# Designs tried in a protein design run: peptides against a protein of PDB entry 3OGK. Part 19

Target 1, 307 residues: chain A of PDB entry 3OGK
Amino acid sequence: ATPDRLSRRFPNLRSLKLKGKPRAAMFNLIPENWGGYVTPWVTEISNNLRQLKSVHFRRMIVSDLDLDRLAKARADDLETLKLDKCSGFTTDGLLSIVTHCRKIKTLLMEESSFSEKDGKWLHELAQHNTSLEVLNFYMTEFAKISPKDLETIARNCRSLVSVKVGDFEILELVGFFKAAANLEEFCGGSLNEDIGMPEKYMNLVFPRKLCRLGLSYMGPNEMPILFPFAAQIRKLDLLYALLETEDHCTLIQKCPNLEVLETRNVIGDRGLEVLAQYCKQLKRLRIERGADEQGMEDEEGLVSQRG

## One batch from the design tools (peptide; made by RFdiffusion4, then SolubleMPNN)

Design b1_p9_7_s3 (from b1_p9_7, 6 letters changed)
Fold by OpenDDE base, seed 2:
Parts: sequence; structure tokens; C-alpha cells
Structure b1_p9_7_s3 (fold): chain B 307 residues (1-307), chain A 9 residues (1-9)
Amino acid sequence: as target 1 above (307 residues)
Amino acid sequence: SLAERIRRR
């Protein structure tokens, strides 16, 4: 389909999802120059799609100029922007979005590749937005953003229900979790082992409504922090957890209301048996091939046709 | 680290 044909057929379009060229999924390597450009679509949105409130670009090339044009054209009418596995922009483009689209409810950059200039975009979002419901920059590498801005967002955005982040130290997010009273979903962060302080995370207080969770680098020593609310967990993302087969079994047994599990082959046939025994509400199971599978001699760490 | 290898997949 061409952009001009879209606007002529659907002048009152409220939601648009565009998918670029397929990219090789290996090791999150997204070639910067691979994909479709959003430019002609942004031009069409700006000129002819005046009711558009939701934009989802997947695996596309997006420039700062494209984001700036989109931001100015839609302004406070833009409720959702998803840059899903996109490339070609910098944090200046993000700054333009949050500056002009002050009523944005969903902002996603999950698995996008970008040049980070500064943390101003998150600061601007924190200072001016009160509408945010979903913030997702999962599997991204922001080094210049502040956890304090995330806390401010949580305090100001009362409808904030889902937050997925990169590698924030979890202890830096204590203020965020305290402020995010309505948060139901959290993914990302960083749990860092400290041999001298093995219980450094035991006093973490999570939002009371938290039921969808994926903590990056969670090992067996940190896993007990989930036990007080494990019965209310409905979704677990264990793709980036550092759990072995037995650890999976231990956690799964404590999550009788689990509906969605995402994990690696390390769960093994044994973990799948435990899952079947204890998680009667399971609706979705995703098992990915982990990098650890080639090195773990644990025969139980493989999912066979038996499981 | 193992964690870094997991992130890259």
C-alpha cells in the first residue's frame, strides 16, 4: 500500500501500524540501514490523517526529522507512539515527541537502536506529562537518563500501569516503585550480585498491584523477593533471568495463578512438568533458545518433545 | 558475562 492510497481510503484513521522489512533476529543486531523509511508515511499523516492518535512503526528507519514532523503534526492528539525495533533516530527525536505530544499515553522504544545524546527527553516527559499509562524502553541502552525522572513520572502519572526499562540498578528504583501505586507490570532493571551483601534486595517494596514481572539478571539469591506476592503473579518474563532448572521449578510452584510464562530452554522438561502441575491457568508459554544452552551440561536444561 | 550473552539474543 502507498501512503496516499491509505489516506484516500481511510481519512478518519485513528490507528496505524507499519511493518518494515524483516530483520535477522540474531543477537539483537538491527542493521541501521535495513528497513523501510517512515518519511513518506509521516508526510501523509501530517497532511491527511488528522484523526490519527496511535502510530506503531515496527522494524523501520525513523529519523529525528520524521519524529519532529510527526510530533508537530499530531501534538496533543497523539496518544500512542511505538518505535518497535526501529533505528535511525537519536534522543533529539524523542525529545521532540515528548515536548510536543504532552498527552501521550503510550511511549515505546523496545529493542530500538538509536544514538543517545542526553537524557533530556525523559526529563521533559517527567516535567510535563500526567497522562502516561505505558512506558517501554525495554532492551535498550540508555546511559544518560535519570531514575529520578522515572520516579517523577510515576508520581505525576496516576494511570501509569506498565513500565519496561533498560539496565537501571533496581535499588535506584525504590522511589519509583513507591510512587507507582497503580503499576501492574514491570520489566527490566538490573539485579547485581554482591557477595558482601547477599540480602541487599530483600527489603525491596514493589507496587501492590504488580502482577506482570520480568527482572533482568535475577538469580536464585534474588528470586525470594518475589515470594511474598508470587501468588498474584500472572505473567513472568524470565528470558533475562539467571535461573537454572531447579530455580524455575521453585518459582513456578509459588505462582499458581501464572497465565503467561516467557523463558529459555533452561526450564527443561522437568520445569515444564512442574508448570503443568502447579499452573492450571497458563494461557501462553514462550520458550526461547538461550545462549547458556551450549555450555550447561545439565541434561535437564533442554526442552524435548516430552515436555 | 552470561547475562550479557543472554541480552544479545
Scores: peptide ipSAE 0.024, ipTM 0.693, DockQ to the pose 0.195; fails the geometry check
Fold by OpenDDE base, seed 1:
Structure b1_p9_7_s3 (fold): chain B 307 residues (1-307), chain A 9 residues (1-9)
Amino acid sequence: as target 1 above (307 residues)
Amino acid sequence: SLAERIRRR
């Protein structure tokens, strides 16, 4: 569909999701001449979609100018912005969004590629937003943002329920977890093994409502930090965990209320058997091929037709 | 590390 046709047909559109060309050429929904740029859509949003409160761009090219235009056009009416696997912008574009859209509830940049200029966008968000419910920059590499700003966001945004981050050292997020009293979902962070301090994570206190979790680089030594609340876990993201087959079995059997599991092929047939035995509420299972599996001769870490 | 290999994909 063209932007102009969309606005004419749906002038009262509240939610828009645009997908760039899938790697599998199945749905050329965007004319080739637009190259997956959001620019023509942002122009149309600015001019004609006055009720639009939710924007989701997936695999689109998004410039700082596009973000600035969108921010100014929608201002406090913009409740959701998802830059899902997008590229072409910098943190200046993000700064514009959070500066102008002070009532934004969902901000997502998951798997987006961008140029990081500074951490001002997160600071601005921390200083002025009280509406945020979902913050997601999972699988991104922000190096210039402060965990203190994340803590401030948690303190000020009482409806904050889902936060997914990049590679923050988990110990730097202690203040965040304490402030995020209503947090139900957390993904990301970085667990770093320290031979000199094997128990450095054992005293981590998670939000009481936490039930969807994916800790990056969690190994078997860190896994026990989940055991006190494993029975309340509904979703696990183990894609970036450093768990072997047996570790999966150990964790899964402690999560009888698990509804969603995302993991690597390392779960193996044995892990799948354990999953079937203990997780009767399972609704979704995602198994990815990990980079580690290409070299592992260990048959136990493979999913066969039996699993 | 394994972690670094996971990040690259």
Scores: peptide ipSAE 0.028, ipTM 0.728, DockQ to the pose 0.187; fails the geometry check
Fold by OpenDDE base, seed 5:
Structure b1_p9_7_s3 (fold): chain B 307 residues (1-307), chain A 9 residues (1-9)
Amino acid sequence: as target 1 above (307 residues)
Amino acid sequence: SLAERIRRR
């Protein structure tokens, strides 16, 4: 499909999703420069797709110039931007988006690779946006953004329901969680084990409506922070948790309303048996092979045909 | 650590 053919056929298009690089790119089977550039599509959006409010680029090359053009062309009409596993941009491009698209509701850059210049984009978003519902920079490497700006966003955006972040220390997000009264989903952060302070996270207060959760680096010592609201959990992302098979069993037993589980093979057949026993509302199960599996000769950490 | 390996993916 070409951009011009799309606009001619669907001039009133409100939502566009483009897919560039195939999944094989994840395995370095495709040259780095292989992929769809969004540039011709952004040009077409700017000129001919004037009702477009939702844009989703998946595995595409996106430049700052592309983002700037898109931002200026759609301005406050842009409600959703998803840079899903994209590359080629910097935080200057993000700054342009949030500066010009002040009514954006969904901003996603999950698993995107970019050059970080500063944290201004998140600050600008915090200062001017009141419409945000979904913010997702899960599996990204931001080092210059402030958790205080995230708190400000939570305070100002009353419809904020889903936030996925990178490696923020969870204790720095206390103010954010307090402000995010309507938050239903949280993923990311960083739980850092401290042998000298095993209870440093026990006083964390999560948003009352939180039911979809994926805390990064959560180990068995931190896992109890979920127990007070485990019965209301509907989705767990344990892909980046540091839980063993028995820890999975312990947590799963406390989540009778679990609908979606994402985890690694460490759950084992035993964990799957427990899941089947206690989680009767389960709709989706995703099990990935972890890098840790190559070293675990323990049969309990493997999913077999029995599980 | 396992955590470091997970972050690199």
Scores: peptide ipSAE 0.025, ipTM 0.709, DockQ to the pose 0.208
Fold by OpenDDE base, seed 3:
Structure b1_p9_7_s3 (fold): chain B 307 residues (1-307), chain A 9 residues (1-9)
Amino acid sequence: as target 1 above (307 residues)
Amino acid sequence: SLAERIRRR
């Protein structure tokens, strides 16, 4: 579809999702510049899609100028922006979005590649937004943003229900968790094992409504922090956990209300048997091949056709 | 990378 054809057919469009480069681009089968620029779409949005509230770009090239134009064109009417696996922008573009779109409810940059200039975009969001419901920069590398701004967002945005972050030290998010009283979903952070302080994370207090969780680098020593509310867990993201097959079995048996599990092949057939036994509410299972599994001789860590 | 951190534990 072309932008002009879309606006002519659907002048009252409220939600737009564009997919750029197909998965085949991961195999260099598609030229780098193939149809992936959002620029013509942003132009069309600005001119002809005046009711558009939700924009989702997936695997597209997005410039700071594109973001600035979008921000100014939609302003407080923009409720959702998802830059899903996008590239080509800097934090200046994000700053423009949060500066002009002060009523944004969903902001996503998951798996996007960008140039980080500063942490001003998150600070600006913290200072002026009270509408945010979903914040997601999962699997990104922000080094210049502050956990304190995340805490401020949680304090000011009472409807905040889902937050996914990069590699923040989880202890720096204690204030955030305390402020985020309505948070249902959290993914990311960083659990850092300290041999000298094995109980480093045992006093973590999670939001009362938390039921969708993915803690990065959670090992068997940290896993017990979930046990007090494991029966409440409905979704687990264990893709970046450091759990072996037996650890998976231990955790799964404590999550009888689990509906969604995302993990690696390390769960094994044994873990799948335990999952079938204890998790009768399971609706979705995603198993990815870990890059690391090529070297693990542990035969139990493979999902066969039997599992 | 995240993968490298997973390998080191």
Scores: peptide ipSAE 0.024, ipTM 0.690, DockQ to the pose 0.277

Design b1_p9_7_s4 (from b1_p9_7, 4 letters changed)
Fold by OpenDDE base, seed 5:
Structure b1_p9_7_s4 (fold): chain B 307 residues (1-307), chain A 9 residues (1-9)
Amino acid sequence: as target 1 above (307 residues)
Amino acid sequence: SIAERLRRR
C-alpha cells in the first residue's frame, strides 16, 4: 500500500493506523534503520487527508520534522496521536504537536525511543490543553518533565480518564492523583522500597474511580495500598511489579471483579488456581516470561499445563 | 535488582 493510493480511495479518512517494523525488531533480527518512515504518509496526510483526526504509528521511524508537519497540517483537528513503539524523534517534535494541536484528546508515545531535550512539551500541554482524555508515555524515559505539569493537566483536563507514565516517584504524584478526579486508569510510576520507612506509601490517596492499574516496582510491602479499593479493580498490570507467587495469590483474592490480568510466569500454577477460584469475571489473561524467572528455581513460579 | 531487569532499556 502507498500513501497516494490510500488517499485516492479514502479521501475522507478520519482514522489511520500504520505499522512499520515487524515484531522481529524486538529481537534485533533486523537492521536498526529498518522499517517504515512516516514521512511519505505525513506528506499525504497534509495534502490529501484533511479530515484525519486520529493517527496511530506503530513501530515506525518518526522525525521531528514529520511531527511538525503533521501538527501544522492538522492543528486543532488532530484528536489522537499515537506514537506506539516509534523512534527517531526528540521532545521538540512533541512540543510541536502539543503547541499546534491544542485540542488533542489522546497522546501516546508508549515504548517509543526518543532523545529528550527538555520538558517543555509537557509544560506546554499543561498550560493550554483542556481536552486531554488519555495521556500515555508508559515505558519511556523522561527525566526532564515535571510532575507538577502532570498535576496541572489533571486539574485542567476534567475528562482525563487514563494516564500512563514512566518512572515518576509515586509520592511526587500525590498532587496529580488529588486533581485527577475522573481518572480510571493509571500505569507506571516508581515505587521505591525503603526499609527504614516501610509505610511511606500507605497514605497515598488514589482517584475514586481508579479501576485499571499497573504500578511499577510494587512489592509486597507496597501492595497493601491497593487493598482499600481492590474490589473495584478490573484490570491489573503486574508485568513490572515485584510480586512473588504468594503475593499474587494474596492480591488476586482481593480482586473478585478482575477482568484483565497481565503478569509474568511468577504467578505460577498456584496463582492461576487462585485466579480461577476468585476471579469469575476474568476476560483476558496475559502471562509473559520475564528475565527474572530464568534464575528462579522455584517450581511455584512456573506456569505448567496443570495450571 | 529484579526491578532493573524489568526495565526495557
Scores: peptide ipSAE 0.030, ipTM 0.728, DockQ to the pose 0.207
Fold by OpenDDE base, seed 4:
Structure b1_p9_7_s4 (fold): chain B 307 residues (1-307), chain A 9 residues (1-9)
Amino acid sequence: as target 1 above (307 residues)
Amino acid sequence: SIAERLRRR
């Protein structure tokens, strides 16, 4: 319940996960300053939890000072940092983490809100880290980071297996995909339609071990880029894909080894029937309501109890 | 764009 009680009871703690604000905060129902500060926990970590190698903050307020203190206190002993839906920090805080924690294996800031000052944090990570296994800034808004730094990370971190990014143009990641020989999971990027160049993505080469995938803004014209390795796909994130019901059916039929599917209600009952028919190894299904589907009473795009 | 609508705010 309190940082001091935790350290006294578990001085040899290796992994810590803290949850701050409830989900209601996503709807602005909880004041921004309503608890959830990591500061007292970071202080306790710095002073008394010397074996801590994994930290996961979920829905917490994190300042640059907090990150700097954590970074300096744990240094190369920190293997995992997850800033999951956190807020309050800038890229300066991230820079401190990657500067001092040079052996970090997992760095996550998925759905976190922050102020972007520059791209130095990713550059520093690229220049000095060789241990990274998981990098995840999915559903974030970085505009000042370089795809070249991501490529450098892939080249230097041979154990890199999962990368989730924001809105990088996929063509800018060609070098990254070539370098990331052991990559198993990729999410994010941006597929942009070009009426003048409809085949601009057809020559994309993905890592050979890629089996968990979520390409943002993938439409039916881009979907065929998956067909050569669709049989090895185990997880699909189609939440931000631009696929209709029939497109879902087409893709699902080509993924007989699919274990996890995340998509919108546009899959419809038809898509679910196809899923049941072709994906016998399915373990998890997540269906979200699409904002774009609000008001379309088309029965084909709705999931009923029949699915 | 449809893509913008799909982005979780």
Scores: peptide ipSAE 0.031, ipTM 0.728, DockQ to the pose 0.189
Fold by OpenDDE base, seed 2:
Structure b1_p9_7_s4 (fold): chain B 307 residues (1-307), chain A 9 residues (1-9)
Amino acid sequence: as target 1 above (307 residues)
Amino acid sequence: SIAERLRRR
């Protein structure tokens, strides 16, 4: 389909999702110049799609100019922007979005590749937005953003229900968790082992409604922080956890209301048996191949047809 | 870490 044909057929379109060219599934490789350009679509949105409130670009090339044009064209009418595995932009483009689209409810940059110039975009979002419901920059590498801005967002956006972040130290997010009273989903962060202080995370207080969770680098020493509310967990993302087969079994047994599990082959047939025994409400199971699990490092960490 | 490498897929 062409942009001009879209607007002629659907002048009152409210939601648009575009998928670019498939990227090769190579480990640690996301080509920045691979995909379709959004430019002609942004032009069409600006000129002819006056009711568009939701935009989702997947695996596309998006420039700062594209984002600036989109931001100015839709302004406070834009409720959702998802840059899903996109590339070609910098944080200047993000700044334009949050500056002009002050009523945005969903902002996603998950797995996007970008040039980071500064943390101004998150600061601007924190200073002026009160509408945000979903913030997702999961599996990104922002180094110049402040956890204090995330806390401010939580304080000001009372409808904030889902937040997925990069590698923030979890202890820096204590204020965020306290402020995010309605948060139901959290993914990302960074749990860092400290041999001298093994209990450094035990006093973490999570939002009371938290039921979808994926803590990055969570090992067996940190896992007990989930036990007080494990019975209310409905979704677990263990893809980036550092749990062995037995650790999976331990955690799964404590989550009788689990509906969605995402994990790696390390769960093994044993973990799947435990899952079947204790998680009777399970609806979705995703098992990915771990790079570390391609070998025979853990005999139980292999999912077979038995599981 | 292994987890960091997995994130970059």
Scores: peptide ipSAE 0.030, ipTM 0.724, DockQ to the pose 0.181; fails the geometry check
Fold by OpenDDE base, seed 3:
Structure b1_p9_7_s4 (fold): chain B 307 residues (1-307), chain A 9 residues (1-9)
Amino acid sequence: as target 1 above (307 residues)
Amino acid sequence: SIAERLRRR
């Protein structure tokens, strides 16, 4: 589809999702200049799609100029922006979005590649937004943003229900969790094992409604922090957890209401058996092959066709 | 990286 054809057919379009490079691009089967630029779409949005509230770009090239144009064209009418696995922009583009789109409800940059200039975009969001429901920069590397701004967002955005972040030290998010009273989903952070302080994370207090969770680098020593509310957990993201097969079994048996599990092959056939036994509400299972599984001595960490 | 942390455990 071309932008002009879309606007002519659907002048009152409220939601647009564009997919750029197919998965085949991962295998270098598509030229780099394949035309996955959002520029012509942003131009069309600005001129002809005046009711558009939701924009989702997946695997597209997005420049700061594109973001600035989009921000100014849609302003407070923009409720959702998802830059899903996009590239080509800097934090200046993000700053433009949050500056001009002050009523944005969903902001996603998950797995996007960008140049980080500063943390001003998150600070600006914290200072002016009260509408945010979903914030997602999962699997990104922001080094210049402040956990304090995340806390401010939680305090000011009463409808905040889902937050996915990069590698913030989880203890720096204590204030955030306290403020985020309606939070249902959290992914990311960083659990850092301290042999000298084995109980470092045992006093973490999670939001009361938390039921979708993925703590990065959670090992068996940290896993018990979930046990008090494990029966409440409906979704677990264990892709970046440091759990072995037996650890998976231990956790799964404590999550009888689990509906969605995402993990690696380390769960093994045994983990899948335990999952089937204890998790009768399971709706979706995602198992990824870990890049590091070749080095794990756990012979049980393979999912066969039997599991 | 996550990969590096997985290798260290």
Scores: peptide ipSAE 0.027, ipTM 0.722, DockQ to the pose 0.245

Design b1_p9_8_s1 (from b1_p9_8, 6 letters changed)
Fold by OpenDDE base, seed 2:
Structure b1_p9_8_s1 (fold): chain B 307 residues (1-307), chain A 9 residues (1-9)
Amino acid sequence: as target 1 above (307 residues)
Amino acid sequence: EIAERLARR
């Protein structure tokens, strides 16, 4: 489809999702100049799609100029922007979005590749937004953003229900968790084991409504912090957890209301048996191969056809 | 631990 054909056929379009490069791009099988630029679509949005409030770009090339044009064209009418596995922009483009789209409810950059210039975009979002419901920069590398701005967002955005972040030290997010009273979903952060301080994270307090969770680098020593609310957990993302097979079994047994599990093959057939026994509400299971598990001969850490 | 973290990204 071409942008002009879309606008002529659907002048009152409110939601647009564009898919650029195919999955083969993940394996460097597609030339960089193959296409998938959002520029012609942003031009069409600016000129002819004046009711558009939701934009989702997936695996597309997005420049700062594209983001600036989109931001100015849609302004406070833009409620959702998802840059899903996109590339080509910098944090200047994000700054333009949050500066001009002050009523944005969903902002996603999950798995996008970008150049980080500064943390101003998150600061601007914290200073001016009160509408945010979903913030997601999961599996990204931001080094210049402040956890204090995330706390400010939680304090000001009372409808904030889902937050997914990169590798913030989890203890720096204590203020965020205290402020995020309506938070239902959290993914990311960073748990850093300290042999000299085994109780480092034991006093971590989570939002009372938290039921969808994925803590990065959570090991067996940190796992007990979930036990007080394990019965209310509906979704677990264990893809980046440091749990062995028996740790999975221990946690799963404490989550009888689990509906969605995402994990690595380390769960093994043993973990799948425990899952079937204790998690009768399970709706979706995703198992990926971990890079760290390719060399382990331990049969218990592998999912076979029996699992 | 660092190697495992890098492998997961």
Scores: peptide ipSAE 0.024, ipTM 0.584, DockQ to the pose 0.307; fails the geometry check
Fold by OpenDDE base, seed 4:
Structure b1_p9_8_s1 (fold): chain B 307 residues (1-307), chain A 9 residues (1-9)
Amino acid sequence: as target 1 above (307 residues)
Amino acid sequence: EIAERLARR
């Protein structure tokens, strides 16, 4: 489909999702100039799709100019922007979006690659937005953003229900968790083992409604912080957890209401048996092959046909 | 673990 054909056929379009490059692009099998530029679509949105409130670009090339044009064209009418595995922009483009789209409810840039100039975009969002419901920059590399701005967002956005972040030290997010009273989902952060202070995370308090969780680098020593609310957990992302098979078994048996599990092969057939025994409400299971697990033929850490 | 994140890229 071409942008002009879309607008002519659907002038009152409210939601648009575009998919650019195929998955093969992740493996450098697709030339960079293959296409998937959002520019012609942004032009069409700006000129002819005046009711558009939701935009989702997946695996597309997005420039700062594209983001600036989109921001100015849709302004406070833009409720959702998802830059899903996109590339080509900088934090200046994000700044334009949050500056002009002050009523944005969903902002996603999960797995996008970009040039980070500063943390101004998150600061601007914190200073002016009260509508945010979903913020997702999971699996991104922001080094210049402040956890204090995330806390401010949580205080100001009372409808904030889902936040996924990069590698913030989890202790820097204590203020955020305290402020995010309605938060149901959190993914990301960084748990860092400290031999000199093994109990440093024991006083971590999570939002009371938290039921979808994925803590990066969570090991067996940190896992007990989930036990007080394990019964209310509905979704676990353990892809980046540092849990062995037995740790999986320990956690899973404490999550009888688990509906979605994402993990690695380390769960093994044993972990899957425990999952089947204790998690009767399970709806979705995703098991990924860990890169590091390719060499360890330990029978217990592999999912067979039995699992 | 970091390698797994990198492998997703």
Scores: peptide ipSAE 0.022, ipTM 0.613, DockQ to the pose 0.179
Fold by OpenDDE base, seed 3:
Structure b1_p9_8_s1 (fold): chain B 307 residues (1-307), chain A 9 residues (1-9)
Amino acid sequence: as target 1 above (307 residues)
Amino acid sequence: EIAERLARR
């Protein structure tokens, strides 16, 4: 499809999702100059797609100029921007988006690569947005953003229901969790084991409506923090948890309302048996191969054809 | 860390 053909066929288009580089790019099978630039699409959006409120770019090259043009063209009409596994921009582009699109409801940059200049984009978002429902920069590396801005967003955005972040120390998000009264989904953060303070996270208070969760680096010592609301959990992302097979079994038994599980093959056949026994509402199961599992001799941590 | 996370996917 070409941008001009799209606008001619669908002049009243409200939502656009573009997929650039194929999955083969993940295996270096696609030349770097293959294309997938959003520029011609942004030009078309600016000129001819005046009702467009949702934009999703997946595996595309996005420049700061593209983001600036998009931001100015759509302004407060832009409700959703998803930069899904995109590259080529800096935090200046993000700043332009949040500066001009003050009514944005969904901002996603999950697994995108970018140059970080400063944390101003998140600060600007915190200072001016009250509409945000979904914020997702999961699996990104922001070193210059403040968890206090995230807390401010939670206080100001009453409809905030899903937040996925990078490697914030989870204790720095205590204020955020207290403010995010309607939060249903949280992924990311960082749980850091402290041998000298085994109870470091035991007093962590999660939002009351939280039911979709993925805590990064959660080990068996931290896992009990979920037990008070485990029956409420509907989705677990354990891809980046530090749980063994038995830990999976323990947690799964406490989550009878689990609908979606994402984990690694460490769950094993045993974990899958436990899952089948206790999680009768399960709708989706995703099992990924962990890179680290090639070295773990524990035979129990392999999903066979029986599982 | 992200590379390790990406390698797991």
Scores: peptide ipSAE 0.024, ipTM 0.627, DockQ to the pose 0.172; fails the geometry check
Fold by OpenDDE base, seed 5:
Structure b1_p9_8_s1 (fold): chain B 307 residues (1-307), chain A 9 residues (1-9)
Amino acid sequence: as target 1 above (307 residues)
Amino acid sequence: EIAERLARR
């Protein structure tokens, strides 16, 4: 459909989700200039979709100009912006969004590719937003943003329930976790093993309501930090954990209320057996292929037809 | 793991 046809058909549209490039783009199988530009849609939103409060772009090309136009057009009426696996913008575009959309509740840039100019967008968000519920820049590469701004957001946004971040050192987020009293979901961060200091993270205090979790680079030495609240865990993202099959078994046994598990085939048939035995509330299981598939079918750490 | 994350980006 064309943007103009959509607005004519649904002038009172409140939520829009657009999908651009096919999934094959993730594997560089699609030319960069294939299309999927949001520009014509942003123009239509600005002119004719005046009740739109939620925008989700998936695998689209988004420029700073597009973001600026969207921000100014929707202003405080914009409650949700999801740039899901998008590209073409810089942090200047994000700055425009948070400057003009001061009541935004959901801001997502998960798996988006962008040029980072500075950390001003997160600082601006921290200084002026009190409405944020979901902040997600999981699997992004921000190097210029401050953990202190994230802490400020947590202090000011009492409804903040889900935060997914890039590679922040987890110890820099201590203040954030202390402030984020209502946080239910956290993904990302960076756990950095230190052989000389094995208990580096043992005193990390998580928000009391935390039940959906995915810590990047969590190994078996860090895994025990979850044990005090493992029975509370409902969702685990272990895709980027550094856990072997037996580590999976150990953790899964401690999570009897697990509803969603995302992991790699390293879980193996053994891990799946343990999962079936201990996690009776499991609703969704995602197993991604990894380097572990190169092994023999009968080898531990592979998911076979037996699993 | 890190390689997988990077490949996904």
Scores: peptide ipSAE 0.022, ipTM 0.620, DockQ to the pose 0.186

